# Designs tried in a protein design run: peptides against a protein of PDB entry 8YR4. Part 232

Target 1, 309 residues: chain A of PDB entry 8YR4
Amino acid sequence: PRGSPALQLVVLICLGLMGLERALNVLVPIFYRNIVNLLTEKAPWNSLAWTVTSYVFLKFLQGGGTGSTGFVSNLRTFLWIRVQQFTSRRVELLIFSHLHELSLRWHLGRRTGEVLRIADRGTSSVTGLLSYLVFNVIPTLADIIIGIIYFSMFFNAWFGLIVFLCMSLYLTLTIVVTEWRTKFRRAMNTQENATRARAVDSLLNFETVKYYNAESYEVERYREAIIKYQGLEWKSSASLVLLNQTQNLVIGLGLLAGSLLCAYFVTEQKLQVGDYVLFGTYIIQLYMPLNWFGTYYRMIQTNFIDMEN

## One batch from the design tools (peptide; made by RFdiffusion4, then SolubleMPNN)

Design b2_p27_8_s3 (from b2_p27_8, 22 letters changed)
Fold by OpenDDE base, seed 2:
Structure b2_p27_8_s3 (fold): chain B 309 residues (1-309), chain A 27 residues (1-27)
Amino acid sequence: as target 1 above (309 residues)
Amino acid sequence: SELEKLFEKANEEALRREEEEERRERE
């Protein structure tokens, strides 16, 4: 962003974090392979435990499969909020100022029916997203239950307990943090509507604004409204990053506990190397749909409040 | 896009207000 060295530094940090995400995408599979090899070779427990712990730490930094919910990705997303807000505000103000330079006839000539159709497309997209979520959440809950039963019957009861505690804590924290963030989202959307209404009112009164040469005043009022909106948007977006990071931490702790326990039982010849792979893969598979659920629930809440306007 | 939708909706409301004002001036 031109004019803010602080924001330029944030962009460079975000680019560096993107590079780190790519490095993690290579390192995580390598460390996982090393664990499998050490298990196969019956390596000493201390070496194995260190490699497992290192893998889980790298996996925590990377996140579950998509990379979008790892610590590094969450940090990038958090830092990028201010850059996005600066860019959006600049674009909105440029468009708004340009519209005040245009003739009234250009404003009157735009056909009404397209806006309604795009609003309806928005609503249809939300309804489709809701349906998709409901149809993905139910199977994911079923997979969790099946997983708890499977690990309790075919593994030591401790594995079933770890999965149960991990998933129960994950779901509970997801609900609690989502309820907590809903207030920030409602406040954001209310302020978005107010900012929108100000822009609409200014454009409806375009002739009056032009007559008094008040374009600069209206642009400044709009800028103030955007700044107020962006203050609430930041709280909403930051609360989401906190949710994603909390989810990532819970899965990371469950993966750590279960992977160490599984590795220990493999060293005692109570489990096979394949069982270690199964546990780690299964936890990651359960995590991915649940993580998308948090993202989609976010999109739904955005679009539902956009429908009330 | 969202800003353009806002402007189109604003223009529709302006046109409706002008039509209502013209109707009131004719009554």
Scores: peptide ipSAE 0.000, ipTM 0.250, DockQ to the pose 0.015
Fold by OpenDDE base, seed 4:
Structure b2_p27_8_s3 (fold): chain B 309 residues (1-309), chain A 27 residues (1-27)
Amino acid sequence: as target 1 above (309 residues)
Amino acid sequence: SELEKLFEKANEEALRREEEEERRERE
């Protein structure tokens, strides 16, 4: 944010915390591996206790696994509130100033409540888009890249390739299926609005409907509109299930291939038992933010459309 | 929500009228 050095410092701290969160995503599986290896080697209690304590502390900082946000993520979110408020206010004031520059004819053609709703949507779309890009999309892509590098350097190149192929296929299918789903969602929303409009029109014409005893006809017409809506809703919901199942299948196949390869290398004594546990833990950890990626992508698309309107 | 409640009320009134008509046809 230009003009407040304090808010610029907060942004830098938030970026630093994001970097720390990425480091924790690598360190937590490594420490868990080390615990498993130390247990297997029957290491002295002092070394084991220190490693376990360090792991638990790192896991507290990271969070994850339970769907709980870690301390670092919570601290980042807390510090970002002021930056978000500043950005929101700046966008809101920019929209408001632009609305005042618009011609009187534009204002006479629109109700004040609709103008305010457009301003609120515009502010929400910009701030939402920025938040999703900075806090969800970029970190997730960074974690994937870090994961590929880590597995390529510290494991056999085949592990890096499996992670790369799995994540690339996952992202590609997520985008393609989400774009396909957007058609069903648009059709559903259009039919929902049409069904609501029919209901409003029937209620506004209540006196006429009563005069002609057309209540049964209006109820049947509304029932037909609901059935048509439900048919589109089913397609939207079924397409979501298909997305989730496709994502689950890709991750499952990647986990299977990598786990079998890891197990093979453990049997050849090229990797330790802890490395098998690390691989599984790390892949599941990468999957957690990705599970919501389709929702984030949809929100980003919606926010872009709401910014263009 | 409010429109759904108005339609639920209208459907309950329609069902009540249908029950009253069926009752009148039985008397």
Scores: peptide ipSAE 0.000, ipTM 0.247, DockQ to the pose 0.015
Fold by OpenDDE base, seed 5:
Structure b2_p27_8_s3 (fold): chain B 309 residues (1-309), chain A 27 residues (1-27)
Amino acid sequence: as target 1 above (309 residues)
Amino acid sequence: SELEKLFEKANEEALRREEEEERRERE
């Protein structure tokens, strides 16, 4: 924001906190590995206690692995509220100014309340999209890249390749299946709107329906519309289950391949027991934000469609 | 997740409201 040095400082602090979150995502598994190795070696209590205390402190800063519950993430989210409000207000004013520049004919054709609702949706969509891109999508991609680099440098290059293939396949399948699901979701929403419109029309014409004793006919017509809707809802819900299962299978295969390879290297004394635990912990940690990627991609698509109309 | 279902429901409501508006613009 060019007009407020205070908001620019807040943005810089938020970017710094995002960098700290990325560092914590690497450090927490490393410290956990070190605890397991120290326990295996029967290290002195003082060294173990210091490492455990440091791990717990880092884990408090990171949070429960979901990224959303960590102290650093909460602080970032709190500081970002003011930036989001400034951006939202700026977008609202731009949309409002643009609406006033539109032809009188466009304004006469739409009720002022409908125009305001479109403006509010446009603002919400743009602000939501921007927040999602900056705080969820970009950080998740950064964590994947950092993970690939980390495993390639500190483990054998084969681990970096497994993570790369697993994450690339996961993202590709998530996009493809999400685009496929969008068709079922649109069909469901269209049928729901049609069912709702029929219910509203029947209720508005209740006097006519009563006069002709057509209540049973309208109820049966509504039942048929509900059955048709539920058939589309089932397809939408089943497609979500299929997405989640496909994602779980890809992660499961990557975890299996990497865990077997890690176990093999531990048996050859090239890696320690702690390195096996690190790999499993780190893959699961990468999986948590990726589970939301399908929701993010849908929200991005929705918000783009919402901006084009 | 339940949160994903909540977000999906919120996005479904947003998309539904938009498809209702697009439908009203075509009528």
Scores: peptide ipSAE 0.013, ipTM 0.449, DockQ to the pose 0.068
Fold by OpenDDE base, seed 3:
Structure b2_p27_8_s3 (fold): chain B 309 residues (1-309), chain A 27 residues (1-27)
Amino acid sequence: as target 1 above (309 residues)
Amino acid sequence: SELEKLFEKANEEALRREEEEERRERE
């Protein structure tokens, strides 16, 4: 936002809050480790109570690891509303000005309501995509990189390798399976629109349908269209379950391999009991925003499909 | 049409319910 120093300051504050979220994502597991170690060592109550209070405060700032429920994320989202509104309005005005520059023949050939709907969908799609890339994709990739660096520096290089392989495989499978799902989703949306159009046309022509006593025939055609839609919907939903299950298996295998390796190093006295808990907590914490990555990649693809229609 | 707006709202509510269910299955 080049024209408002206030909005530039809000963007800088939001970037600072994003940096704080990354720091919290490292600190929360570390403090949880420290609690487990202090409990194992039967440390004095004062040290334990301070560490627990600090952990709970950091966990309140972070939220449930999805980022969306944390105080810092909520504050970021609240501050970003003004920037999003400014960006949306700017994109809307650019689309509107471009539409006015188009030939009168193009405007006469399209219903004004359809042009406005395309403009609104285009504006929402671009603004949603941009906000998603900046606040979900980039931070998630940053958390993965920070995680690999952290495990490589403070643990054995094998932990960094496990996290790298697990996250790389997870991202690759998420992209590949989501691209495969796009075919089913496009077919579903096309059949939904066709089923809806038939229902609307039949209802608008109800006098003609009644005159020819064709009500039973139109109902049967609509039933066949619904059955065809439900068959495509089932494929879309089943492909989502397959994606989620594949993601869970990859994370489960990474968690298993890393947890076994942690347990082994704890038995060799190279790591503490708290480090085992740290690894499990950190992997689950990396998984939560990645699970949203699949949903948002769907949203991106929806927005692209909705721009093509 | 008003019917198109009703279906668009119903699809937005269905999508929102799916997002809320996907959120509940993750908590």
Scores: peptide ipSAE 0.006, ipTM 0.401, DockQ to the pose 0.036

Design b2_p27_8_s4 (from b2_p27_8, 22 letters changed)
Fold by OpenDDE base, seed 1:
Structure b2_p27_8_s4 (fold): chain B 309 residues (1-309), chain A 27 residues (1-27)
Amino acid sequence: as target 1 above (309 residues)
Amino acid sequence: SELEKLFQEANKKSLEFEKREEERERE
């Protein structure tokens, strides 16, 4: 971004965070190998507990294996909001200014087709996403129930309880934070519609705007409307980062409690090293579909609010 | 939608304006 040294620094920090994500993708498997080796060698509990805690901390920074929901990815996404808003506002103002210079016929033909295409894609996307939710939510809930039963019967009731509490807390917080986010999304969409209506009114009154040489005044009014919209968009996007970070924290706490308990039972020769690998793999496998569920629920909610307007 | 009506009215007004400008340039 030219003209804002603060936004240039944010871009450099985001590039640095992308490099850190690549380093975490190498370090996390190394620490996991070290845990398996320490369990095999029957290492002292203090060394094992420190290595497990360090692994879970690195896994919290990385996220659920896709890199999309880790602390570093959430921090990058949060910092990038201001860069995206600056770029979007600059493009929208350049388009709006150039559009006042172009013939009204070119404007109306392309915008009508683009708005109609966005509306038609919105409706078809909602139906596809609803089908995807039904086909992914039901299997994910079944996998959670099967996991609770399996860990309760074949390991210890404490493992089943950890999985139950972790998944129940994850689902409850996902619903509560998503309902809270709906208010910010509705306020954002209402302001988006008001900003679009002002742009349409300015284009419909183009003759009057040109007659009074008021083009600069209409561009400044549109800029103020975009700034107000971007204030609401920031709240919506920041609330999404907060949801993803809350989900990552709940899974991180479940992984920490279960991994420490597995490691302890392996040291007591009640479980094998393979059982530690099984627990860690199963928790990560349960997390991946739940993370996508939150994303698809947001897309459906977006499209539903966009259809009500 | 109200937006489609606004775009249809805008397109109708734009076409009427272009016709009036083309008529003025022929005079």
Scores: peptide ipSAE 0.000, ipTM 0.277, DockQ to the pose 0.012
Fold by OpenDDE base, seed 4:
Structure b2_p27_8_s4 (fold): chain B 309 residues (1-309), chain A 27 residues (1-27)
Amino acid sequence: as target 1 above (309 residues)
Amino acid sequence: SELEKLFQEANKKSLEFEKREEERERE
């Protein structure tokens, strides 16, 4: 935000908190590994208690597992409210200024309520897109990269390869299936609008419908429109299930391959029992934000399309 | 909401129409 050094500082703090959240995503599994190893080694209570206390504190900062946002994420979100409000207001004022520069013919052709709705949608779309890019997409990609580096450096290179292949396949399939699904959703939305328009037109012309006793005909036409809508809705919903199942299968196969490999290395005494637990917990942590990635990608596409219109 | 308002307006007008038809059948 140009012109407010205070808001620039808040942005820098939020970026710092995002970096801390990425560090926590690595540290929490490491500390959990260390607890399992210390328990296996029957380590002294003082060392164990310190490690457990540190883990719980880090887990509080991170959050996750229960779907709850951690303290760091909540603090980031709280601090970002002022930045979002500044950005939203700036976009809203730019849209409003642009609307005032438009020709009188444009204003005469549109209702004030529709103009305000377009302005609000435009502001929401820009602000939403920016927030999703900065707070969901970029951090998730960073966590994946950090995960690949971590497993490649501290585990055997095969673990890094499994994570890389799993995440690359997951992202690719998510994009491809989401783009395919977007066609069904557009068709569904178009048919929904057409069905609504038909209902509105029938209700606006109800006097004519009553005069001709055409109620049964209008009801049947509406029923046909609903059936057509439901056929498209089913395709949209089924395509979502297919996406989710494909994502689940890719993660499941990655988890299986990595878990078997980890178990093998534990049996060969190349890895400790804690390293098996670390791998499983870390993969699940990478999966949590990715589960919503298809929704985020779709939202980004929708917001981008809404900005072009 | 807008559809519900339209349905409420249509129902109100339908009831007014039925009342006018009942009045015409009594004349």
Scores: peptide ipSAE 0.000, ipTM 0.314, DockQ to the pose 0.013
Fold by OpenDDE base, seed 2:
Structure b2_p27_8_s4 (fold): chain B 309 residues (1-309), chain A 27 residues (1-27)
Amino acid sequence: as target 1 above (309 residues)
Amino acid sequence: SELEKLFQEANKKSLEFEKREEERERE
């Protein structure tokens, strides 16, 4: 971003965080291998517990392997909001200014039906995403139930309890934070619609704007509307980062508790090394679809409020 | 439907202006 040293620093930090994500993608498997080796060698509990704790901490920083839900990725996403907003605003203002420079013929030649069809494609994409989410949520819930049953029967009841508590807390916090976020998103979309309406009205009155050489005034008015929108967009996006981080924390705590307990039972020769691998893999597998749910819910909510108009 | 009407009205106003600009360029 030219002209803002603060935003340039944020970009550099985001690039550094992206590098850290890549380092974590290498370190996490290494630490996981080390755990398996220590379990196989029947290493002392203290060494094993430290390695497991370190692994879970690194996994918390990395997230569920998609990168999108790790602490580092969430921090990157949070910092990137301002950069994205700056870029979006600049592009929107350039387009709007250019539309005011274009002759009226360009506005006439664009078939109204294509712009509407893009809007309708937006709405149809939403309905498809909702259906896809419903079809992904049901299997995920089934997998959770199956997992609770499996871990309760084949492991210790404590593992089933950890999975139950982790997933119940995850789902509850997801719902509560999502409901809280819906307010910010409604406000954002109302302001987006108002900003679009101002842009359309200005472009429809292009004649009057051109006659009075008021293009700069209309651009500044549009800029102010975008700034108001971006203030609400920031709240919406920041609330999502908070959701993702909360989800990551819950899964991280569940993974920590369960992995430590599993490692302990392996040291006591009550479980096999394979059981440790199974537990960790299963928790991560449950986490991945749930993370995508948060991202798709973002897309759905964008598009649902576009259907109310 | 309302957006379609707004866009149709917009296009109609735009066509009327282009005609007035073409008339002014001829004077």
Scores: peptide ipSAE 0.000, ipTM 0.200, DockQ to the pose 0.012
Fold by OpenDDE base, seed 3:
Structure b2_p27_8_s4 (fold): chain B 309 residues (1-309), chain A 27 residues (1-27)
Amino acid sequence: as target 1 above (309 residues)
Amino acid sequence: SELEKLFQEANKKSLEFEKREEERERE
């Protein structure tokens, strides 16, 4: 963004974080290979435990395979909120100023049709996403139950307990944080409607605004309303990053506990190296749809914002 | 829906204003 060196620095940091995500995508498989090799070679427990812990830490930074829920991705998303808000506000103010300068002829006929079409497409997209979530959430819950049963029957009961506790904690925190976020979302939507109502009122009274050369005053009032909206939008978006990071932390702790326990049982010759690979792969597979749930819930929130608009 | 009505009404008023300005510039 031209004009704020601080926002330019944030953009550069976000680009650096994107580069780090690419490095993590290469490093995570390498560390996983190294764990499998160390398990095969019957390496000392200390070396194995450090390599497993390092792998889980890198996996925490990367997230559940897509990188979308990793710490680095969450940090990038959090930093990007201010850049997006600056860009959005600039575009909205340019459009609003241009709407006061332009004869209303062009704008509302095309935009009411196009905003209606965007809103209708948004609504259709939300309905499609909700259907997709229902069709993916139910199978994911089934896969979790099957996973708990599988690990309880074929692994030690401790593995089933770890998966059960991690999934229960994950679901509980997801519900609690989602309920907490709903308050911020409602406040954001209410302020968005108020900001739009002010824009519409200014546009409806554009003859009076032109007669009094009050365009600059109405633009400043609209700017203040946008800033107030963006303060609530930031809370909503930051609360989503917090949800994703909390989920990533629970996944990371579950993967750490289970991977260390599995590695320990492999060192005791109670499990095979293949069982470690199975556990790691299966846990990542269980968490992958849950990571998509967070992304889809974000898309649903964005599209619901776009629908209430 | 209410916002869309307000936008449609704003558009209608502005179309009417621009027509009146174009009529005044032709006179």
Scores: peptide ipSAE 0.000, ipTM 0.269, DockQ to the pose 0.013; fails the geometry check

